# Designs tried in a protein design run: peptides against a protein of PDB entry 6D0Y. Part 1

All scores and structures are predictions.

Target 1, 225 residues: chain A of PDB entry 6D0Y
Amino acid sequence: ETEDHLESLICKVGEKSACSLESNLEGLAGVLEADLPNYKSKILRLLCTVARLLPEKLTIYTTLVGLLNARNYNFGGEFVEAMIRQLKESLKANNYNEAVYLVRFLSDLVNCHVIAAPSMVAMFENFVSVTQEEDVPQVRRDWYVYAFLSSLPWVGKELYEKKDAEMDRIFANTESYLKRRQKTHVPMLQVWTADKPHPQEEYLDCLWAQIQKLKKDRWQERHIL
Positions, changes and structure headers below are counted from each chain's first letter, unless a header gives other numbers.
Peptide ipSAE is a variant of ipSAE made for these designs: the mean of its two directions, with the distance scale d0 fixed at 1.0 Angstrom where the peptide's residues are scored. Compare it only between designs on the same protein; published cut-offs may not carry over.
The geometry check fails a fold that doesn't show the stated peptide or that is severely misdrawn somewhere.

## One batch from the design tools (peptide; made by RFdiffusion4, then SolubleMPNN)

Design b1_p8_1_s1 (from b1_p8_1, 3 letters changed)
Fold by OpenDDE base, seed 1:
Structure b1_p8_1_s1 (fold): chain B 225 residues (1-225), chain A 8 residues (1-8)
Amino acid sequence: as target 1 above (225 residues)
Amino acid sequence: FEEKLLSL
């Protein structure tokens, strides 16, 4: 197969087909595995690109990587390393929207058995530890908390099943930070003229409340956060 | 890749 053909297959997976998505993904994983000896670098770059640029296909590509990792563990490792490097580059370039999406992508890779739960817990421990950094802007602390909390819908269940004690410590540290951080004057933004004014919450406090509810519901999502 | 994850 040619490089152009591989690109087409990777980019078009998940589109309308007479076959099931699962069947198509399994087939594509087989094709990619067979071509790794000749096109490993190209395949790696293509997968990183679509993972980064096609957020609507997040679960498709995490599943594909999961299938490929099961066939070739070394390639799965190289892919994760590439994604981590991309995350670091995004942070360095102040591309925070891309960075948070990459954290979500990595989170879902835990469900696909590509990243071990303890490794993801360690990553989140590092994120929340930023809240303890001295002489740094609060926006930095807030972003890492946001990246952690906003990724939990994709991985919280798995992490609590395997590392509940560690996750509880992370949650305690997060709660402590949220209580002590400076907040904008939310009352100033309240609609006082409304018949039933809804109290506004600061965005991290709101997200925290949503995640606490999700945790209480044993990570069973009833709505899109 | 474990060490790389820890370096974030």
Scores: peptide ipSAE 0.038, ipTM 0.755, DockQ to the pose 0.018
Fold by OpenDDE base, seed 4:
Structure b1_p8_1_s1 (fold): chain B 225 residues (1-225), chain A 8 residues (1-8)
Amino acid sequence: as target 1 above (225 residues)
Amino acid sequence: FEEKLLSL
């Protein structure tokens, strides 16, 4: 395979086919494995790129990485390391939207047996620990809580199945922070006009409520967040 | 890579 062909195969996976998606992914994983001796760096870069730039195909590419990891564990490790580096770079560059997508991607890699559940729990513990930092902007604290909560639809079920006690502690710390943080409302976003103005719910409180409901529903989605 | 995850 040429580099261009590999790029095409990776970018087009998940498109309409006569075969099942699972079959196509298994086939692609085999092709990529065979080409690792010659194109490992290129494949790593391509996978990192699609992971960050095509969030709509998140589960497709996490599955692909999972299949590759099963075939070549070292490659899987190198991929995760590359993703972590990218996450750090995104944060350093204040690219927070990219960063949150990367966190979600890493989260779903737990389901694909690429990242161990305890490792992800530890990451989230670190995220929520930012809320305890002193003399830092609240926006920093809020972002890490947002990154944690907004990733739970992809990994919450797995983490609670394996690390329920640890997750409960993280939730308790999160709840405590949300109760004590400063809340701001933007009048421009008010949709309803009435005799008595109704304040809009703060975005992080809203997300928290959604995640609490999801948790209550045993992580079975009843709506799209 | 667990250590790298923890370094975030």
Scores: peptide ipSAE 0.038, ipTM 0.755, DockQ to the pose 0.018
Fold by OpenDDE base, seed 3:
Structure b1_p8_1_s1 (fold): chain B 225 residues (1-225), chain A 8 residues (1-8)
Amino acid sequence: as target 1 above (225 residues)
Amino acid sequence: FEEKLLSL
């Protein structure tokens, strides 16, 4: 009964109510904190599930976890560990769409003060270092670069504020890789004969250009990427 | 946290 109640509360947060979202999240965080002594494992599983399966509520659940982490730091740590395990499982299962979403989710947890900026920088350093691996498919290298770049809209500002020198090195390495990687499929994938006014670019080159513009704009998003 | 993140 209690477990069903917790599930309902967690799943329905963010839906239309008489109260503000912020008030609802604070209230839910309080309820969950109070129930941790008896239902920690269940709450942890529920939060991991909704975090993974409800991408439309990404910021809602990162915020909720941030609030819980502020109340119980150990629980926040356990949640991060669980999400890292989920990421590893997604990669092992070749579920790369879920994996990239999980990286994005973890990225937003930096904004919620759940993950330290230096730790996220270190993760991205590891991702981009894959581009230097020998005797591996380019698709592997490309995916880790994509995972890095596609997460920056959620965390780039915070990382540059705290680790600008390290981020610049990562960017330099990324740029170097993008210049030297194979792009022979671009002509085959081109549907249009004219590039103006909308040039057709390879997907990583396009993303790179968007991220560079975002960086130039001091990470203030002007349009949905 | 950092150890888990670095293990990726």
Scores: peptide ipSAE 0.037, ipTM 0.760, DockQ to the pose 0.018
Fold by OpenDDE base, seed 5:
Structure b1_p8_1_s1 (fold): chain B 225 residues (1-225), chain A 8 residues (1-8)
Amino acid sequence: as target 1 above (225 residues)
Amino acid sequence: FEEKLLSL
């Protein structure tokens, strides 16, 4: 395969074809594996790019990476490392929307057995530990809690199956923080309409309630968050 | 699939 053809194959995977998505992904994984000796850097770059730029295909590309990881363990590791670097760069550049998406992408990689559950738990422990930092803006603490909670729909089931005690500790720490954090700025940002009988709930409190319900439902999603 | 360990 030429570099241009590889780009086309990677970008177009998941589009309508005569074959099933699963068959197409398996086929593409085989093609990419065979071309790694000659096009490793190109393939790595392409996968990182589509992972970032095509959020609508998140599960397609996490599955593809899972298949590739099963075929080539070292390449899978290099991909994860590249994505972690990208996450760090996004945070450094204050690209918080991209950063949240990358955390979600990494979370789904746990389901694809690319990232071990204990590693993801450790990442979330680090995120929630930011709430314990002193002399930092609350917006920083809030963001890491948001990144953690907003990623749980993709990985909460797997993490609780394998690391329930550790996850419960993270939840306890999160709850403690949410109870003690300042909420005085929320009313100023709320748009009040005469037709709303109830005040709008604070966004992290709302998300927390949704995640608690999801947890209660054993991570079976019934409603869009 | 083979699971990866992340260094944080």
Scores: peptide ipSAE 0.036, ipTM 0.726, DockQ to the pose 0.022

Design b1_p8_1_s2 (from b1_p8_1 with M5L A7S)
Fold by OpenDDE base, seed 2:
Parts: C-alpha cells; structure tokens; sequence
Structure b1_p8_1_s2 (fold): chain B 225 residues (1-225), chain A 8 residues (1-8)
C-alpha cells in the first residue's frame, strides 16, 4: 500500500459499502498491520489526525485502533501515547474543545480494550484532583470536571463495572466541588417566548444532573446529553 | 502508556 492509499482507506472507512462496517474495519486493520513495518509512523500520524478531525467517526476509529491493538499491542500503546501528547498540546494551545474531545476519544478506547479501565479511572482521579488545587483559576477546575463528566457517556458503564468504589469516590469529590464552586451566569437558550422565562441551569450543574440520571439508568442512554 | 495518562 502506498501512503496515499492508506490515507484514503483510513479516511473513507465507515462510508457506504457492500460489506458491514465491522468487516471493513477488520479488513482495514489487517491492511494497516501489514504495512506497519514500512509505514508505522505515517499510519500513526494518520490515525491521530482522523481521530482529532473527524469526531463524527469517533467510534469507527476507536474500534479500528482496538482492532490494531489486538494485532499489535505496541502500536496501540504508541497510538495512545501520541493521543496523550496531542491532548497535552491541545491544552497548551488553549484548544479546550479539542482537548475534551480527545479525552472522550481516550475514554472510548477503554471500551475497545486499548486503555485499561484502571488507567482511565486514574486519569479521571487526576482530573478531579485539580478541583483541590489552590490558587488556580476556577476555569481550570471547571474544565477538568467538564472533561471528566462529558466523557462518562462513553465509558461510565465500563468504569463502574470494574472500579465502582473508585468511581464513587470521584463522584463524591466532583459533587463536593460543584456545590462549593462559584456559579456563573450562563446565557439562556430561550426556545419559547414566555413572560417569565426561567434561567437555564448552569452548564456543569446541568451536565452533572444528566450524568447522575445516566448513572441511575445504569448507563443506558435514554436521552441525549 | 499508563504513565502518560497519569501525566495529564
């Protein structure tokens, strides 16, 4: 396979095909595995790129990486490391939207058996521990909480199945922080013209409520977050 | 890579 062809294959996976998505992903994983000796760096970069730039294909690429990891564990590790580096770079660049997405992507990699649940729990513990930092902007604390909570739809079930006690601790710490943090005014999304419109709930409080409900529903998505 | 995760 040529580099250009690999790019095409990676970018187009999940598009309309006569074969199932699963079959296509398995096939692509095989192709990529075979080409790792010659194009590992390129493949790694491509996968990182599509992971970042094609959020609509998140589960496709996490699955693909999962398949590749199963074939080549070292490559899976290198990919995760690359994604973590990218996350750090995003944070340094103040690209918080990309950063939170990357956390979500990493979260879904747990489901794909690329990242171990305990490792993800540890990462989230670190995130929530930021809420305990002194003399830092609240925006920093809020972001890490947001990154944690907004990723739970993708990984909460798995983490609670394997690390329920640790997750409960993280939740308790999160709840404690949310109660004590300063709430800011959030622009109200008014759908209706009402004489007495109720202000929209603060975004983290809203997200927290949604996640709590999701947890109560045993992480079965019954509503759009 | 676990160490990398913890480095965040």
Amino acid sequence: as target 1 above (225 residues)
Amino acid sequence: FEEELLSL
Scores: peptide ipSAE 0.048, ipTM 0.796, DockQ to the pose 0.018
Fold by OpenDDE base, seed 3:
Structure b1_p8_1_s2 (fold): chain B 225 residues (1-225), chain A 8 residues (1-8)
Amino acid sequence: as target 1 above (225 residues)
Amino acid sequence: FEEELLSL
């Protein structure tokens, strides 16, 4: 009964109510904190599940975890560990769409003060270092670069504020890789037949250009990427 | 949590 109640509360947070989202999240964090002594494992599993399966509520659940982490730091740590395990499992299962989403989720946890910026920088350093691996498929190198770049809209500002020199090195390495990697061109798959006024670029080059612009704009997003 | 993140 209580477990069903917790599930309902966690799954329905962010839905239309008479109260603000912030108030609802604070209230839910309080309820969950009070129930941790008896239902920690269940709450942990529920949060991991909704975090993974409800991408439309990414910022809602990262915020909720941030609030819980502020109340119970150990629980926050256990949640991060669980999410890292989920990421590893996604990679092992070749579920790269889920994996990249989980990297994005972890990235936003930096903004919620759950993950330290230096730790996230170190993870991204590890990702970009894959581009230097020998005797591996380019698709592997490309994916880790994609995972890094596609997460920056959520965390780039924070990382540059705290670790600008390290981030610049990562960017330099990324740029170097993008210049030397093999690029495919399949005209029959192109949406546009002309480069003007809508130039068509390879997907990573396009993403790189978007991220460079975002960086230039001091990470203030003007449009949905 | 750094150890977990670095394990990726």
Scores: peptide ipSAE 0.049, ipTM 0.798, DockQ to the pose 0.018
Fold by OpenDDE base, seed 1:
Structure b1_p8_1_s2 (fold): chain B 225 residues (1-225), chain A 8 residues (1-8)
Amino acid sequence: as target 1 above (225 residues)
Amino acid sequence: FEEELLSL
């Protein structure tokens, strides 16, 4: 396999095919495994790139990495390390939209058996602990809470199945923060002239309510949040 | 990579 051919295979996976997606992913994982001795660095960079730049294929690439990790555990570890490094770089560069997507990607890697549930719980504990930092902008605290909550649709079920007590503590800390944080004047945004005015909610309060409902429904999604 | 996850 040439580098250009590998790039084409990785970028085009999940497109229309006579074969099932699962079959194509298994085949690609086999090809990539075979080429790791010669092209490990290139394959690693390609996977990181498509994982970051093609959010519409999130589950395709998390699944691919899961299959590859099952074949080569060391490579799976190197991939996770690269993605974490990218997350840190995104945060440093103030690319918060990319950063939150990367957290979501890492979250789904738990479902693909690439990242252990306890490790993801520890990450979220660290995120929520930012709410306790002193003399920092609230926007920093809010972002880490947002990153945590917005990732739970992808991993909440797995984390509660394995680490329910720890997750409950994280939720309690999150709720406590949401109650004490400063909010914008929501009433100013209300449509008072409407026949049935719907109360406006602050975006984190709204997300919190959605996640609480999802948790109550045992993480069975009925709609896209 | 566990330590790196904790560093976030």
Scores: peptide ipSAE 0.048, ipTM 0.794, DockQ to the pose 0.019
Fold by OpenDDE base, seed 4:
Structure b1_p8_1_s2 (fold): chain B 225 residues (1-225), chain A 8 residues (1-8)
Amino acid sequence: as target 1 above (225 residues)
Amino acid sequence: FEEELLSL
C-alpha cells in the first residue's frame, strides 16, 4: 500500500460497507501490520492524528489499535507512548479540551486491551492527587477531576470490575474535594426567569451526580452524558 | 509505557 492509500483506508474506516465493522477493522489491522516494516512511522502518525482529530470515531480507532496491538505489541506500546506525549504537549499548550479527549481515548484503550486497568487506575490516582496540591489555582484541580470523571463512561465498568477497592478510594477523595472546593455561578447562563430565580447547578457537581448515577446503574448508560 | 502513564 502507498502512504496515501493507507491514509485513505484509515480515515474511511467505519463508513458504510457490505461487511461488518469488526471484519473491516480486522482486515485493516492485517493490512497495517503487513506494512509496518515499510511504513511504521507513517502509520503511527496517521493513527495518532485520526485519534486526535476525529473524536466521533473514538471507539473505531481504539478498536483498531487494539487489534493492531494484538498483532504487534511493540507498535501498540509506541502508539500509547505517542498519545501520552501528545497529552503532555496539549497540557503544556493549555489545550485542555484536546487533553481531556486524549484522556478519554486512553481510557477506552483499556477496553481494547492496549492499556492495563491497573495502569489507568494509577493515572487517575495521580490526577485526583492534584486536588491535594497546595498554592495552585483551583482551575488546575478542577480540570484533573473533570478529566477523570468525564472519562469514566468509557472505562468505569472495566476499572470497577478489576480494581473496585482502588476506584472507591479515588471516588472518596474526589467527593471530599468537591465538597470543599469553591463554587461559582454565572448569571448570564441562567436559562430560567422567575420571580424567585433558581440557582444553576455547578458543572462539576452536575458531572459528579451523573457519574454517581452511572455507577449506581452498574455502568449501563441510560442517557448520553 | 506504564511509566509514561504515571508521569502525567
Scores: peptide ipSAE 0.048, ipTM 0.796, DockQ to the pose 0.018

Design b1_p8_1_s3 (from b1_p8_1, 3 letters changed)
Fold by OpenDDE base, seed 3:
Structure b1_p8_1_s3 (fold): chain B 225 residues (1-225), chain A 8 residues (1-8)
Amino acid sequence: as target 1 above (225 residues)
Amino acid sequence: FEKELLSL
C-alpha cells in the first residue's frame, strides 16, 4: 500500500539512478510534502528510523530533512524534537555509539539550516561542562568530549563563523581537560615510516590533534578522519 | 526557520 511505497522511496534514496542525487532528493521532498496531510506520523517515523540506522547515508537524510523543513517548518520542528528524544533515549540505554552518531546527525542539520548554530554551540557547551563535574567517572567526561570533537568535522566551520568567541572558550576548556585527564601510556608500535617510528597517541589526544589541524586548515578536510 | 535544540 501507500505506506510501503513511502518506505521504499525513503530507504532507497541515494541509490544509483539515471538522475542526480540532488534531483532525486528534491523529488522525494515534494512527494513527502504532498503526503504529510495523510501520512505525517508515518513519514516522521520512517525518517527517524533511517536517520538512526543508516549512518552511511547521513548527509543524504540531513539534506532531505533540510528540504522538508524549508517546505514545512512545523514538520522540521517535529523531526528535530523526535531526534532529541532519540538521543536522550540512547544515552539512557547506554548506547553511546548511537548517541554519538545522533550528535553528528544533529550537527550536520546545522549545515542544512534546520538547527540554529547558537543552539548547537549551547549543546556543546553543556557537553564540555561535564568535564567540570565532580565525583563522576572519567569515562563519562571523556565521552562528552569525544562526542563534541568527533562532531566538529560536520559543523565546526559554521559554528566558528557565527560563534567564534564561544567556540574558543569551549576549545580552551577542552584543552585544559585533556592535559589533566588520566592517560594510558602505549609503546611506540605504529610505524608510518621505517626510518622514523611514530609513537601511538591516546585516542582523545589523537582526535584533538586532528581537530586542531582541521581548525587550522579552516575546516577544509584534506583527508578522512 | 532554524530550530532551537532542547536541552539534554
Scores: peptide ipSAE 0.287, ipTM 0.884, DockQ to the pose 0.021
Fold by OpenDDE base, seed 1:
Structure b1_p8_1_s3 (fold): chain B 225 residues (1-225), chain A 8 residues (1-8)
Amino acid sequence: as target 1 above (225 residues)
Amino acid sequence: FEKELLSL
């Protein structure tokens, strides 16, 4: 396999095929495993790139990484390390849109048996602990809460199954923060002339309500949040 | 076989 061919295979996986997606992913995992001795660095970079730049294929690439991790444990570790490094770099560069997507990607890797659930819980504990930082902008606190809550659709079920007590503590801390944080004047944005005016909610309060409903429904999604 | 995340 050439480097260009590997790039094509990785970028095009999940596109229209006569075979099932699962079959194609298994096949690609086998090809990539076989080429690791010669192209490990290139494959690692390619996977990190598509994981970062193709959000529409999130579950495709998390599944692929899961398959590769099962075949080559060390490579899976190197990939996770690379993704964590990328997350840190994104945060340092104030690229918060990329950062939140990376958190979501890492969250789904828990479902793919790449990242341990307790480790993800620890990450979220660290995120929510930012709300307790003194003399920092609220936007920083809000972002980490947003990153946590917006990732739960991908991993909340697994985390509660394995670490329910710890997750409850994180939720309690999150709720406490949401109650005490400053909010914009939501009433000013209300449509008072509407026949059935719906109360406007602040974006984190709205997300919190959605996640609480999802939790109540035992993490069974009925709609896309 | 699951990985531990590094601290942020």
Scores: peptide ipSAE 0.289, ipTM 0.884, DockQ to the pose 0.021
Fold by OpenDDE base, seed 4:
Structure b1_p8_1_s3 (fold): chain B 225 residues (1-225), chain A 8 residues (1-8)
Amino acid sequence: as target 1 above (225 residues)
Amino acid sequence: FEKELLSL
């Protein structure tokens, strides 16, 4: 396969096919495995790129990585390392939207048996610990909480199955932060009743409520967040 | 044999 062809195959996976998605992914994993000796770096870069630029296909690509990891454990390790490096670079550059996609991707890799659940819990503990940093912009604290909470639809079930006590502690710390943080409402987002105007619920509080409901529902998703 | 994440 040429590099361009590999790019095409990776970018188009999940599109309409006569075969099942699982079959297509297995086939693609085989193709990619065979090409690792010649195109490992390119494949790594491509997978990292689609992970951050095509969030709508997140579960497709995490599954693909899971299959590749099963075929080539070392490649899986190199991929995770590359993703972590990319995450660090994104955070350093304050590319928060990119970073959150990477966190979600890593989160779903837990379900694909690429990343250990306890390791993901530890990462989230580190994220929530940022809320304890002093003399830093609240936007930094808020983002790490957002990154944590917004990733739970992909991994919350697995983490609570394996590390419920640790997750509860993270939740408690998160709740504590949300109660004490500064909240801002925009006049344009006010909802009016017949009697009085009301500000729209703050976005992070809203997300928290959604995640709490998801947790209450035993991580059985009843709505798309 | 899942991977351990590097610290941030």
Scores: peptide ipSAE 0.293, ipTM 0.885, DockQ to the pose 0.020
Fold by OpenDDE base, seed 5:
Structure b1_p8_1_s3 (fold): chain B 225 residues (1-225), chain A 8 residues (1-8)
Amino acid sequence: as target 1 above (225 residues)
Amino acid sequence: FEKELLSL
């Protein structure tokens, strides 16, 4: 395959075809594996790009990476390293929306057997440990809690299956922080359409309640967060 | 073939 054709194949995967998505992904993984000797750098760059720019295809590309990792261990490692570098760069550049999405992407890679569950738990432990930092803006603490909680819909089930005790500790620390943090009212122009009055809740408290419900439901998502 | 994450 030419470089241009590889780009087309990677960007268009998941689009409607005569074959199943799973079949298409398996086929593409085979094509990419065969072309790694000649186009590894290009393929790596393309996968990193679509992972960042096409959030609507998150599960497609995490699955593809999972298939590639199974075929080529080293390439899977290089991809994960590239994504971690991108996460660090996003944080450094204050691109927090990109950063949180990358955490979600990495979270789903656990389901695809690319990233070890214990390693993801360790990362989340590090995130929540930021809440214990002194003399830092609360917005920093809040963001890491947000990044953790907002990623759990993608990986909470797997992490609790593998590391329930550690996850419970992280949850306890998170709850403790949420109770003691300063809650700031954020004025916002909001269009509200509700038949019943509902108490206005702070955004992290709201997310926490949603995640607690998801956990209670054994990570079976019934509603969009 | 599962990978370990690097620390931030």
Scores: peptide ipSAE 0.289, ipTM 0.885, DockQ to the pose 0.021

Design b1_p8_1_s4 (from b1_p8_1, 5 letters changed)
Fold by OpenDDE base, seed 1:
Structure b1_p8_1_s4 (fold): chain B 225 residues (1-225), chain A 8 residues (1-8)
Amino acid sequence: as target 1 above (225 residues)
Amino acid sequence: FLDKLLSL
């Protein structure tokens, strides 16, 4: 396959086809594996690009990477490393919308057997530990909590199945932080907003309540958060 | 890649 052809195949996977998505992904994984000896760097860059720029195809590309990882473990590792580098660069550039999406992408890679559950737990432990940093803006602390909580719909079930004690500790630390953080604008907004039909809640408190309910429901989604 | 995850 030529580089241009590989780009076309990767970008167009999941589009209308006479074949099933599963069949197309398996076929593409085979093509990409065969071309790794000659085009590894190009394939790696292409996958990283579509992973971060096509959020509507998140599950398609996490599945594809999962299939590739099963065929070539070393390549799967290199992909994860590249995605982590991209996450770090996004944070450095203050591209927080891209960063949170990348965390979600990495979270779903746990379901695809690319990232081990303990590794993801360790990452989330690090995120929540930012809440304990001294002399930093609250917005930094809030963002890492948001990145953690907003990713749990994709990976919370798997993490609790494998690391329930560690996850409970992370939740306890999160709850403690949410109770003590400043929420100065909430009272001001309440002056102008009726409590019914919805009480005025701060966005992280609202997300926390949603995640607590999801956890109580054993991570079975009944609606999109 | 664990070390890279932990460095975030």
Scores: peptide ipSAE 0.035, ipTM 0.745, DockQ to the pose 0.018
Fold by OpenDDE base, seed 5:
Structure b1_p8_1_s4 (fold): chain B 225 residues (1-225), chain A 8 residues (1-8)
Amino acid sequence: as target 1 above (225 residues)
Amino acid sequence: FLDKLLSL
């Protein structure tokens, strides 16, 4: 009964209530903290599950984890480790859509002070470093660049505030790669969309341009990417 | 909140 109750509370957080979302999250964090001595493994599993399966509640659950981390540092660490493991498993299983979402989730955890900015920078450095490997297919190199760039709307501001020099280096490496990579898919797509007045820009080049604009705008989003 | 360092 208690486990089912915890599942219900975690899954339903953020739904319409007489109380504010912030008060509900604080209350839930208190309930979960109190139950950690008896139900830590269950709570950890539930949070990992909803973090993975409910992308529409990303900011709700990152905030909840942030609150829990502030109350119980060890639990926060275990959660991050579990999410990193899940990311690695997704990559190994070629589940790239899930992997991209997990990177985005981890990125937002930086804003919630669960993951330190230097650690996220190191992760992105590792991603972009794949572009320097000669024996790796371009499609895989492109994916890591995509994962990096597509996550910056959630964490770019924080990373540039704390690690601007390192981020500039990552950007320079990314730009260098984008200039030298093959863009053979663009002509193929253009053949099928010949009736469009303008040829579509290559998807990574387009994303790069959007991120560069976001950076120039001090990471203040004016339009949804 | 307490910032965490993660091992890559």
Scores: peptide ipSAE 0.032, ipTM 0.720, DockQ to the pose 0.022
Fold by OpenDDE base, seed 3:
Structure b1_p8_1_s4 (fold): chain B 225 residues (1-225), chain A 8 residues (1-8)
Amino acid sequence: as target 1 above (225 residues)
Amino acid sequence: FLDKLLSL
């Protein structure tokens, strides 16, 4: 019964209520903290599940985890470890959509002070380093670059504020790779004859251009990517 | 957590 109650509270957070979202999150964090001594494993599993399966509530659950981490740092660490395990499992299962989402989730945890910026930079360095490996299929190289670039809307500002030199190096390596990789013949993908106002580009080149613009705009979003 | 992240 208590487990069902916790599940209900966690799953329904962010839904319409008489109180503000912030108040509800703080209240829920308090409830969960109090129940950790008895239901730690269950709470951990529930949070991992909703973090994985409810992408529409990404920022809600990263915030919740941030609040819990502030109350119990060890639990925050265990949660991150669990999410890393899930990321590895999704990669092994070739569930690349889930994997990319999990990278975004982890990225937003940096903003919530759960993951340190240097650790996330190191992860992205590791991702982009795949582009320099020999005998690696381009599809794998492309995926890691995509995972990196597609996560920057969530964490790029924070990483550049704290690790600008390292980020510049990652960007330089990414740019170099994008210039030398084999690209799909764009005309073959063109369904429309008009190039303006939105010229059709190879998908990674397009994403790169969007991220470069976002960076130029100091990571202030003007539109949804 | 760095070691866990780098193990990916």
Scores: peptide ipSAE 0.035, ipTM 0.745, DockQ to the pose 0.018
Fold by OpenDDE base, seed 4:
Structure b1_p8_1_s4 (fold): chain B 225 residues (1-225), chain A 8 residues (1-8)
Amino acid sequence: as target 1 above (225 residues)
Amino acid sequence: FLDKLLSL
């Protein structure tokens, strides 16, 4: 396969096909594996690019990476390292939307057996530990909590299955922080109806409530977050 | 690497 052809294959995976998505992903993983000796750097860059730029295909590309990791463990590791570097770059560039998406992507890699559950738990422990830092802006604390909570729809089930005690500690610390942090003046933006006012919540409190419900529902989604 | 990330 040529480099240009590899790019086309990677970018178009998951689109309409006569074959199943699973079959296409297995096939592509095989092609990529065979080409790693000659095109490792190119393949790595391509996968990092689509992982960042095509959020609608998150599960497709995490699955692809999972399949490739199973074939070539070293490459899987290099990919994760590249994604971590990209996460750092996103934060440096104040691209917090990309950063949180990258955390979500990394989270789903746990489901694909690319990242071990304990490693992801350790990451989230570190994120939530920021809430305990002194002399830092609340916006920083809030972002790391948001990054943690907003990623749980993709990995919460797996993490609680593997590390329930550690996750409970993280949740307790998160809850404690949410109770003591300053909140936006939500009532000033509240819309009232003639029949019944619908109370609005601060965005992190709202997310927290959604995640608590998701957890209660054993991580089976009933609502679109 | 996480410690370094948190320093940002």
Scores: peptide ipSAE 0.028, ipTM 0.724, DockQ to the pose 0.015

